# Ledger of designs, part 46: peptides against a protein of PDB entry 2Q3Z

Target 1, 272 residues: chain A of PDB entry 2Q3Z
Amino acid sequence: YVLTQQGFIYQGSAKFIKNIPWNFGQFEDGILDICLILLDVNPKFLKNAGRDCSRRSSPVYVGRVVSGMVNCNDDQGVLLGRWDNNYGDGVSPMSWIGSVDILRRWKNHGCQRVKYGQCWVFAAVACTVLRCLGIPTRVVTNYNSAHDQNSNLLIEYFRNEFGEIQGDKSEMIWNFHCWVESWMTRPDLQPGYEGWQALDPTPQEKSEGTYCCGPVPVRAIKEGDLSTKYDAPFVFAEVNADVVDWIQQDDGSVHKSINRSLIVGLKISTKS
Target 2, 254 residues: chain A of PDB entry 2Q3Z as posed
Amino acid sequence: YVLTQQGFIYQGSAKFIKNIPWNFGQFQDGILDICLILLDVNPKFLKNAGRDCSRRSSPVYVGRVGSGMVNCNDDQGVLLGRWDNNYGDGVSPMSWIGSVDILRRWKNHGCQRVKYGQCWVFAAVACTVLRCLGIPTRVVTNYNSAHDSNLLIEYFRNSEMIWNFHCWVESWMTRPDLQPGYEGWQALDPTPQEKSEGTYCCGPVPVRAIKEGDLSTKYDAPFVFAEVNADVVDWIQKSINRSLIVGLKISTKS

## One batch from the design tools (peptide; made by RFdiffusion4, then SolubleMPNN)

Design b1_p12_3_s4 (from b1_p12_3, 6 letters changed)
Fold by OpenDDE base, seed 4:
Structure b1_p12_3_s4 (fold): chain B 272 residues (1-272), chain A 12 residues (1-12)
Amino acid sequence: as target 1 above (272 residues)
Amino acid sequence: MDPLSLEQRPVS
């Protein structure tokens, strides 16, 4: 989880699982230096360098910073996400084969955001950075991954009488989503939450005003302890949300239906 | 099999 530079990232769908090789390259020339630059341009450093530096011994703190800095939302972060299949002014997310080129591009262009990433790209870059910083980290893929936008642990679809989805799909389920899990102690929490912590660098929701997510103990998610910082409800929903269909009838009545055909969450943790 | 399954996409 620290030493392996080559690995696989799982993609596709729950029914059709695929993987791609990925070069994490955490020990390649200059990558550690780039990771340190990433820390030095983070908003917390810019606000108070001394305080930021004093906290860099904490993998909890660093993990959260990295989660935020891998995306370019709200800061000088690494990657700009895009999902609309319009990548002509950058690099298609599907074309990346490793983290090294992304990080080098970012640094070499004055910490300008790299275009473009999607979930696995964000996760992979975060994995590289965290490994560089000595934090054991692995990429995780979750199939049928929910994106809960209103923190109710539900994915809600509005449908007409024919079952057709109506209106703007505010909430949604990804065919797959990737994030990272990092191994760390959690002295900031009650005992027992050491171990794998979920961190999500894909800019999905703001956490305390910044597009970042975690760290949250995987154990907390498994046990349903949603009070555990950081962002337990969101991460929980990614793997456990229930799907609800609101079916509007012609007479204006609405029927609530639990969609049991769409099962949220099938998590695969990588071993390399 | 969806040939575009490597892209992250919404499902419904």
Scores: peptide ipSAE 0.355, ipTM 0.837, DockQ to the pose 0.546
Fold by OpenDDE base, seed 1:
Structure b1_p12_3_s4 (fold): chain B 272 residues (1-272), chain A 12 residues (1-12)
Amino acid sequence: as target 1 above (272 residues)
Amino acid sequence: MDPLSLEQRPVS
């Protein structure tokens, strides 16, 4: 999980699972230096360099910083996300074959955001950076992955009396979503939460004011301990959310219906 | 094969 430089990332859908080869390249020339630059331009370092540096011995702290810095939201982060098939002013997310080119482009252009990424690109770059920093990390794919926006552990759709979805979907389910899991101890938590920690660098929701997510123990998610920092409810919802249809009637009444046709969550962890 | 499998997309 630290030594492997080439691997596969799972994509597609639950019914049509596919994968692509990916060059993580954590040991390629200059990549470690770029990872250090990433740390040195993070908002916490810019605010208080001494404090930031003193905390870099904590994989919990570093993991959270990296999850925020892989996306360019709120900071001088690496990647700009885009999902609307309009990539002409940059690079299509589907064209990337590894993390190295992305990181080099970022550094060589004065830490300007690289256009563009989607979930697996964010996850793969985060994986590279974390591995460079000595943190065992793997890319994870979750099929039918929920994006809960109001922290109620539900994906909510509004429908008319005929079952047609009304308006734009605020909450949604991805065909697939990728994030990373990193191995670390959790001295900041009660005993038993050491091991794999979920980190999500795709800018989906803010955590403590920044587009970052985790680390949160995979065990906590499995056991439903939503009080566990960081961001347990959001990560829990990605893999476990229920889908609810709010059916609106002409008389103004609303009927709550559980949508059993949309099943959230099928997580695959890679071996490398 | 799912033609939409190349990109991350919302499910219906």
Scores: peptide ipSAE 0.355, ipTM 0.834, DockQ to the pose 0.510
Fold by OpenDDE base, seed 2:
Structure b1_p12_3_s4 (fold): chain B 272 residues (1-272), chain A 12 residues (1-12)
Amino acid sequence: as target 1 above (272 residues)
Amino acid sequence: MDPLSLEQRPVS
């Protein structure tokens, strides 16, 4: 999880699982230096360099910083996300074959955000950075991955009497979503939560005011301990949310229906 | 084969 420079990332859908090869390249020339630059331009360093540097020995702290800095939201982060199929003014997310080119472009253009990324690109770059910094990390793919926007552990759709979606969908389910899991101790938590920690660098929701997510113990998610920092409810919902349809009737009444046709979550952890 | 199968997309 530290030494492997090439691997596979799972994509597609639950019914049609696909994968692509990816060059993480954490040991390629200059990549470690770029990772250090990433740390030196993070908002916490800019606010208080001494405090930030003193905390870089903590993989919990570093993981959270990296989660925030891999996306360009709120800071001089690496990647700009885009999902509308309009990538002509940059590089299509589907065109990337590794993290090295992305990181080099970011650094060579004065830490200007690279266009464009989607979930696996964010996850892969985060994986590279974390590995460079000595944190064992793997990419994870979750099919039918929920994006809960209001922290109620539900994906809610509003429908008319004919079952048609009304208005713009705020909450959603991804065909697939990628994030990373990093191995670390959790001295900031009760005993027993050492091990794999989920981190999500795709800018989906803000955590403590920044587009970042985690680290949260995979064990906490598995056991349903939603009080565990960081962002346990959000990560839990990604893999376990229920889908609810609010159906408006002709008389204006609303009926709540559990949508059993949409099953959230099918997680695959990579070995390299 | 769907050319967009590798793209992350919403499911409904």
Scores: peptide ipSAE 0.360, ipTM 0.837, DockQ to the pose 0.503
Fold by OpenDDE base, seed 5:
Structure b1_p12_3_s4 (fold): chain B 272 residues (1-272), chain A 12 residues (1-12)
Amino acid sequence: as target 1 above (272 residues)
Amino acid sequence: MDPLSLEQRPVS
């Protein structure tokens, strides 16, 4: 999880699982230096360098910083996300074959955001950075991954009397979503939460004012302990959210229906 | 939705 530089990332759908080869390249020339630059341009360092540096021995702290810095939201982060199939002014997310080129482009262009990424690109870059920093990390793919925006552990669709979805679909389920899991102790939590921690660098929701997510113990998610730092409800919802349809009739009446056809969550962890 | 798509896309 630290030494492997090449691996696979899983994509596609729950019924049609695909994978692509990926060069994480954490030991390639200059990559560690770029990772250190990433730390040195993070908002916490810019605010108080001494305090930030003093906390870099904590994988919990570093993991959270990396989660925020892999995306360019709120900071001088690495990647700009785009999902509208208009990638002409950059590189298509589907074109990347490894993290190294992305990180080098970012650094070589003065820490200017790289266009473009989607979830697996964010996850892969985060994986590279965390591995560079000595944190055992793997990419995780979750099929039918929910994005809960209002922290109620539900994906809610509004439908007309014919069952057609109304509105802009603010809440959604991804065909797949990728994030990372990193191995670390959690001295900031009660005993028993050491091990794999979920971190999500794809900008989905703000956590404490920044587009970052985690670390949260995988155990906490599995056991439903949503009180644990960080972002347990959001990560829990990604893999466990229920889907609810609000069906509005012409008379204005609303019927609540649990949608059992949309099953959220099928998580695959990599061995690389 | 193309089930074989390499792109991350919303379901339904």
Scores: peptide ipSAE 0.358, ipTM 0.840, DockQ to the pose 0.598

Design b1_p12_4_s1 (from b1_p12_4, 6 letters changed)
Fold by OpenDDE base, seed 2:
Structure b1_p12_4_s1 (fold): chain B 272 residues (1-272), chain A 12 residues (1-12)
Amino acid sequence: as target 1 above (272 residues)
Amino acid sequence: GDQQLPIGVKPP
């Protein structure tokens, strides 16, 4: 996982799975230096350099920092996300073929955010950085991936009696979503949670005030241990949220209905 | 590559 520089990222939809080739390029010239710059401009370093550096031996700490720094939210991070199909003032997320060009652009322009990324771009850059730092990491794709915004493990839609959605559709399900899994021990947790840890660098929800996510043990998600740090409920919901329709009737009553037409979550782990 | 897109949920 650390040694492979070229791989594939899965995209498309649950019914029509696709993939693209990606150059992670963690061993290309200058990439490690750029990863070190990323660490040296993170908010924790700027606040207390000595403390930050003393914690860089912890893959748990580093993973969380990288998750936050791959997106430009809240800091001098690498990528700006955009999903509205208006990419004329930058590079279309669909145009990237590897992490190297993104990281070089970021560094060469004084750590200015690179326009633009979507989930697989965020995940791929995070994968490159983590591999550079010696952390075994892989990109994963989850089809019908939920974005729970209020931590109730539900995707909720409000509808009138005719089934029409009322108000803003805030909560959503992605056709696909990508994040990374990194291999590490978890001395900060009870025994048994070593192994693959989920990290999500796409800015979706804040964790402890910062747009970052994880690390959380894949085992904890599988077993439904939502008390496990970090961000277990959010990651759990990505792969196993229930879809609920709140249907308002003419008399003002509201009926809860479970929507069984869409099943959240179909995760594919890569080998590179 | 493909765009990441929100998917619609059909009414009940």
Scores: peptide ipSAE 0.216, ipTM 0.775, DockQ to the pose 0.402
Fold by OpenDDE base, seed 3:
Structure b1_p12_4_s1 (fold): chain B 272 residues (1-272), chain A 12 residues (1-12)
Amino acid sequence: as target 1 above (272 residues)
Amino acid sequence: GDQQLPIGVKPP
């Protein structure tokens, strides 16, 4: 989880699991230096360098910073996400074969955001950075992964009497989603939450004002302890959300329907 | 690689 430079990332769908090879390349020339630059351009460092540096011994703190800095939202982060199949002004997310080229491009262009990433690209880059910083980390894939947008642990669709989705915003279920799990102690929590911690660098929701997510103990998610920092409800929903259709009739009445055809969550952890 | 997609949509 620290020494392995090459691995696989799982993709596809729950019914048709696929994988791609990925070069994490945490020991390649200059990569550690780039990871240190990433820390030195984070908003917390820019605000108070001494305080930021004093906290870098905490994998909890560093993990949260990296989660935020791998995406370019809110800061000089590494990757810009895009999902609309219009990648002509950059690199298609599907074209990347490793983290090294991404990180080098970012650094070589003055910490300008790299176009483009999707979930596994974000996760893989985060994995590389965290490994460089000595934090055991693995990429995780979750099939039928929910994106809860209003923190109610539900994926809600609003429909008219014909079943047509209403509104310009709908909550999301991905065919797959990737994030990382990092091994660390949690002295900031009650005993028993050491071990794998989920971190999600894909910009989905803000946490304390920044597009970042975690760390949250995998154990807390498994046990349903949603009070555990950071972002337990969001991560819990990714793997456990229920799907609800709100169907409005012509008379103005609303019917709640549980959508049992959409089963959220099938998580696969990697061995390397 | 495989594109990340909302449930119910096909890859382009």
Scores: peptide ipSAE 0.309, ipTM 0.797, DockQ to the pose 0.586
Fold by OpenDDE base, seed 5:
Parts: structure tokens; sequence; C-alpha cells
Structure b1_p12_4_s1 (fold): chain B 272 residues (1-272), chain A 12 residues (1-12)
């Protein structure tokens, strides 16, 4: 989880699981330096360098910073996400084969955001950075992964009387989504939450004003302790949201229908 | 690699 530089990232769909090889390359030349630059350009460092540096011994703190800095939202982060299949002004997310080139491009272009990433790219870069900083980390893939936008643990679709979806699907389910899990103690929590912590660097929802997510104990998610920081409800919903169809009739009445055909969440954790 | 895509949900 720290020493391995090559691995696989799971992709595809729940019914057709695939994987791609990925070079994490955390020990390649200059990568550690780039990771340190990443820390030195984070908003917390820029605001108060002394305070930021004093907290870098905490994997909880560092994990949260890295989660925010792997995406370029709100800061000078590494990657710009794009999902509309228009990648001509950059590199297609599907073209990347490792984290090293991405990190080098970012650094070599003055910490300018790299175009483009999707979930596994964000996760893989985060994995590289965290491993480089000595935090045991693995990439996780979740199939039928929910994106809950209103923190109600539901994916809600509005439909007309004919079952047709109305409006844009703001809340949605990914065919797959990737994030990372890092091993750390949680002295900021009650005893028993040490171990794997979920971190999600893909910019999906803001946490305390920043596009970051976690760390949250995997145990807390499994046990349904949604009060546990950070971002337990969001991560919980990714793997366990229910899908609800709100069917509006012509008379204005609304019928709630639980969609049992779509099962959210099939999580695969890598062994390396 | 595979592109990350929204799942199309069929009507109930």
Amino acid sequence: as target 1 above (272 residues)
Amino acid sequence: GDQQLPIGVKPP
C-alpha cells in the first residue's frame, strides 16, 4: 500500500468489471518534491504557513488537504474534471496510464491544472500523493455509485405520469466511481475508528466550503454512524443510497415509488 | 480506460 508502484484500477460496470494498469510511481524522481509543492500551494498554507506545517504530521489533516488539492476546484490543484467527451484542448482522461506524467505536467506548468481527469484519475493521483507522503493508500472502485446532492441519502428522480424523467438529472448514479482509502489512526474521534479511511478527491460536493471529502472511517460507513467526520453522509450515500422516483400526475399529485431495479453500491478494494 | 458515465434509469 506504500511500496507498490504499479497496480490496477477497476472500471467498467457492475455486470462487466474491467481493470486498467496504472503506474502510481510514488518513488520516481521528483515525485516527492511535487507532492511537497502540492502541500505548499494549498489554501491553508497560503493563509498560515506555520499552522499548516505544524499539522502535516497528522495524516487526517494531510489526507483532507490532498483530497482538496488533487482537484483544481477552489485552489491551484492538480486536475480539472470533465465528463462531456470533449477533450480536444487537453488529454482525454482515458489516455492516462499513470500518475507521474500528470504530476510532472502540473508542476512543470507552474501548478496549472491538468486537463483532464475523471474519478479514477483523481483517485490514482491522490493515491500516489498519499503513498509518497507515507500514508498507506489504495484505490477503491464502487459500481453504481450514487452522487447525493442534498444529503438525504436518496437519489431522487422526478417523473411525469408516463415515467419520463423531468429536468436534468442533478442527482445521479455513476456506472463506476473511484476514490481512495488510507490507513490512519483517528485521534480526533472516539476509539475504534482507526484503520481504513475513505477520501474522495473527485470534485462532487463541497465539504466545509471546499471540494474535498473525508477522511471518514470505513467502519463508520459500514456501521451507519453518519455523525462521524468527515462527510460520512455523502460517502454513505455513495455506497448505500436508495433510488426514489417522484411521479407527478396531471392533477399535481405526487406518488413516491422506490426504484428496486437499481441497486446502489458494489465496492471493490484493491489489494495493492 | 473506460469513461465514467451516468447510468440511464429506465422508467418504473
Scores: peptide ipSAE 0.291, ipTM 0.806, DockQ to the pose 0.411
Fold by OpenDDE base, seed 4:
Formats: sequence, structure tokens, C-alpha cells
Structure b1_p12_4_s1 (fold): chain B 272 residues (1-272), chain A 12 residues (1-12)
Amino acid sequence: as target 1 above (272 residues)
Amino acid sequence: GDQQLPIGVKPP
């Protein structure tokens, strides 16, 4: 989880699982230096360098910083996400084969955001950075991954009387989503939550005002402890959200239906 | 690799 530089990232769908090779390259020349630059340009460092540096011994703190800095939202982060198939002014997310080129581009262009990433790119870069910093980390793929936007642990679709999905009000389920899990102790939590911690660098929702996510104990998610820092409800929803169909009738009445045909969450963890 | 795509619930 620290030493492996080459691996696979799972993609596709729950029914048709695919993978791509990925070069994490955490030991390639200059990559550690870039990771240190990433820390030195983070908002917390810029606000109070002494305080930031004093906390870098904490994998919890560093993990949270990295989850925020891998995306360029709110800061001088590494990657700009894009999902609309318009990648002409950058690199298609599907074109990347490793983290090294991304990180080098970021640094070499004055820490300007690299165009473009999607979930596995964010996750892979985060994995590289965390490994560079000595934090055991793996990429995780979750199929039928929910993006809960209103923190109700539901994915809600609105349908007309004919069952047709209406408008852009529907919440999101991804065919797949990738994030990372990092191994760390959690001295900031009650005993028993040491181990794998989920971190999500894809900018989906803000956490304490910043597009970052985690760390949250995988155990907490498994046990449904949504009070556990950080972002337990969001991560829980990614893997456990229920799907609700709101069916609007002609008379304006709305019928609630639990969609049991779509099961959220099929998590695949890798050894590489 | 594959694109990350939103999956809507299929109409009945």
C-alpha cells in the first residue's frame, strides 16, 4: 500500500467490471517534492504556516488536506473535474495512465490546475500523494455509487405519471465512483476506529466549507455510526443510500415509491 | 478508461 507503484483501478459497471492499469509512481523522481509543494500551497498553510506544519505529523490532518488539494476547488489544487465530454482545452480524463504526469504538469505550470479529471483520476492522484507522505493508501471503486446532495441518505428521482424522469432535480448515482482508503490511527475518535479511513478527493460536496471528504473510519460506515468525523453521512450514502421515486400524478398528488431494483453500492478494494 | 456517468433509474 506504500511500496506498490503500479496497479489497477476498477471501472465500468456493477454488471460489467473493468479495470485500467495505473502508474502511481510515488517513488519516481521529484514526486515527493511535488507532494511537499502541495502541502505548502494549501489554504491552511497560507493562513498559518506554523500551525499547519505542526499538524503534518497527523495522518488525519494530512489526509484531509490532501483530499482537498487534489481537486482545485477552493484552492490551488491539482485537478479540475469535468464530466461533459468537452476536453479540448486540456487532457481527457480517460487519457491519463498515471499520477506522475499529472503532478508534474501541475507543478511545472506554477501549481495551475490540470485539466481534466474524473473520480478515478482524483483518487489515483490522492493515492500517490498519500503514499509519498508515508500513509498506506489504496484506491477503492464503488459501483452504483450515490451522490447524496441534501444529506438525507436518499437518492430521489422525480417522475411524471408515465414514469419519466423529470428535470434536473434528480440526485446522482454514478455507474462507478472512486475514492481512497488510508490506514491510520484515529486518536481524535473513540477507541476502535483505527484502520482504513475513507477519503474522497472528488469535489462532490463541501465539508466544513471546503471540497474535501474524510477521513472517516470504514468501520463507522459499516456500523452506521454517522456521528463520526469526518463526513460519515455522505460516505455512508455513497454505499448505502436508498432510492426513492416520487411519482407526480395529473392532479398534483405525489406518490412515494421505494425503488428496490437499484441497489446502491458495490465496493471493490484493491491490494495495489 | 471508462467514463464516470450518472445512471438514472430506468423508466418503468
Scores: peptide ipSAE 0.069, ipTM 0.707, DockQ to the pose 0.435

Design b1_p12_4_s2 (from b1_p12_4, 6 letters changed)
Fold by OpenDDE base, seed 3:
Structure b1_p12_4_s2 (fold): chain B 272 residues (1-272), chain A 12 residues (1-12)
Amino acid sequence: as target 1 above (272 residues)
Amino acid sequence: GDQQLPIGEKPP
């Protein structure tokens, strides 16, 4: 999980699982230096360098920083996300074959955000950075992955009497979503939460004011301990949310219907 | 690779 430079990232859908090869390249020339630059341009360092540096021995702290810095939201982070198939002014997310080119582009252009990424690109870059920093990390894929925007553990669709979705679809379920799991102790938590921690660098929701997510113990998610920092409800919802349809009736009333055709969550962990 | 898409939607 630290030494492997080449691996696979799972994509596709729950019914049609695919994978792509990926060069994480954490030991390639200059990559460690770029990872250190990433830390040195993070908002916490810029605000208080001494405090930031003093905390870099904590994989919990570093993981959270990296989660935020892999995306360019809120800071001088690495990647700009885009999902609308308009990639002409950059590189299509589907074109990347490794993290090295992305990180080098970012650094070589003065830490300017690289266009473009989607979930697996964010995850893969985060994986590279965390491995560079000595944190055992793997990319994971979750099929039918929910994006809960209001922290109620539900994906809610509002529909008219004909079942047509009304308004802007804010909440959604991805065909697949990737994030990373990193191995670390959790001295900041009660005993038993050491091990794999979920971190999500794709900018989906803000955590404490920054587009970052985790670390949260995989065990906590599995056991349903939503009080566990960081971002347990969000990560829990990614893999466990229920889907609800709110259907407007002719008389103006609203009917709640559980959508059992949309099953959230099918997580696959990788060996590399 | 595959584009990440909302379920039920086609690539834009």
Scores: peptide ipSAE 0.365, ipTM 0.827, DockQ to the pose 0.565
Fold by OpenDDE base, seed 1:
Structure b1_p12_4_s2 (fold): chain B 272 residues (1-272), chain A 12 residues (1-12)
Amino acid sequence: as target 1 above (272 residues)
Amino acid sequence: GDQQLPIGEKPP
């Protein structure tokens, strides 16, 4: 989880699981230096360098910073996400074969955002950075992964009387989604929440004003402790959300229906 | 690699 430089990332769908090889390259020349630059350009360092540096001994703090800095939202982060299949002004997310080229491009272009990433690219870069910083980290793939936007633990679809989905889907389910899990103690929490912590660097929702997610104990998610910092409800929903159809009638009435055909969550943790 | 897609959408 720290020493392995090459691995696989799971993709595809729940029914047709695939994987791609990935070079994390945490020990390649210059990569550690780039990770340190990433820390030195984060908003907390720019605001108060002494305070930021004093907290870098905490994997909880560092994990949260890295989660935010791997995406370029709100800061000088590494990657710009794009999902519309228009990648002509950059690099297709599907073309990357490792984290090293991405990090080098970012640094060599004055910490300008790299175009483009999707979930596994964000996760893989975060994995590289966290490993560089001595935090045991693995990439996780969740099939049928939910994106809950309003923190109600539901994926809600609005449908007409014929069952057709109305409007733009704000909440949605990904065929797959990737994030990372890092091993750390949680002295900021009650005993028992040490171990794997979920961190999601893909910019999906803001946490305390920044596009970042976690760390949250995997145990807390498993046990349904949604009060546990950070971002337990969101991560819980990624793997456990129920799907609800709101069926609108012509008379203005709305019928609530549980959608049992869409099952959220099939998480696979890598052994690399 | 595979493109990340919303459920129900076909890959290009």
Scores: peptide ipSAE 0.394, ipTM 0.848, DockQ to the pose 0.581
Fold by OpenDDE base, seed 4:
Structure b1_p12_4_s2 (fold): chain B 272 residues (1-272), chain A 12 residues (1-12)
Amino acid sequence: as target 1 above (272 residues)
Amino acid sequence: GDQQLPIGEKPP
């Protein structure tokens, strides 16, 4: 989880699991230096360098910083996400084969955001950075991964009388989603939450005003402890949200239907 | 790799 530089990232769908090879390359030339630059351009450093530096011994703190800095939202972060298949002014997310090129591009262009990433790209880059910083980290893929936007632990679809989804479809389930899990102690929490911590660098929801997510103990998610910082409800929903269909009839009545055919969450962790 | 897509959606 620290020493492996080559690995696989799981993709595809719940029914048809696929993988791609990925070069994490945390020990390649210059990568550690780039990771340090990433820390030195983070908003917390720019606001108060002394305070930021004093906290870099905490993998909890660093993990949260990295989750925010891997995406370019709100800061000079590494990657710009894009999902609309319009990648002509950059690199298609599907074209990347490793983290090294991404990080080098970012640094070499004055910490300008790299175009483009999707979930596994964000996760993989975060994995590289965290490993560089000595934090054991693995990429995780979750199939049928929910994106709960209103923190109600539900994915809600609005449907007409014919069952067709209406509206902007803001609530959604990804075919797959990737994030990272990092091994760390949690002295900031009650005892027992040491171990794997989920961190999600894909810009999905803001946490304390910044597009970052975690760390949250995997144990807390498994046990349903939604009070556990950081972002337990969101991460919980990714793997456990229920799906509700609101079906509007011609007479204006609305019927609530629990969608039991779509099961949120099938998480696979990697060995490398 | 594969595109990340909402369930039921396809690439443009």
Scores: peptide ipSAE 0.365, ipTM 0.833, DockQ to the pose 0.584
Fold by OpenDDE base, seed 5:
Structure b1_p12_4_s2 (fold): chain B 272 residues (1-272), chain A 12 residues (1-12)
Amino acid sequence: as target 1 above (272 residues)
Amino acid sequence: GDQQLPIGEKPP
């Protein structure tokens, strides 16, 4: 989880699981330096360098910083996400074969955001950075991954009387979504939450004002302890949300229907 | 690699 530089990232769909090879390259020349630059340009460092540096011994703190800095939202982070198939002014997310080129591009262009990433690219870069910083980390893929936008643990679709989805589908389910799990102790929590912690660097929702997510104990998610820092409800929903259809009739009446055909969550954790 | 898509969407 720290020493492996080559691996696979799972993609595709729940019915058709695929993988791609990925070069994490955490030990390649200059990568550690780039990871340190990433830390040195984070908003917390810029605000108070001494305080930020004093906390870098905490993998909880560092993990949260990295989660925020892998995306360029709110800061001088690494990657700009894009999902609309218009990648001509950058690199298609599907073209990347490793984290090293992304990190080098970011650094070499004055820490300008790299175009473009999607979930597995964010996750892979985060994995590289965290491994480089000595934090055991693996990429996780979750099929039928929910994005709960209003923190009610539901994916809600609004439909007309014909069953057609209305609106922009802001709450939605990804065919797959990737994030990372990092091994760390949690001295900030009650005993028993050491182990794998979920971190999600894809900019989906803000956490305490920043597009970051976690760390949250995988155990807490598994046991349904949604009070556990950080972002337990959101991560829980990614793997456990129920799907609800709100069907509106012409007369203005609304019918609630539980959609049992859309099953959220099929998580695959990598072994290295 | 595969594009990340909302459920029900088809790759380009």
Scores: peptide ipSAE 0.388, ipTM 0.837, DockQ to the pose 0.580

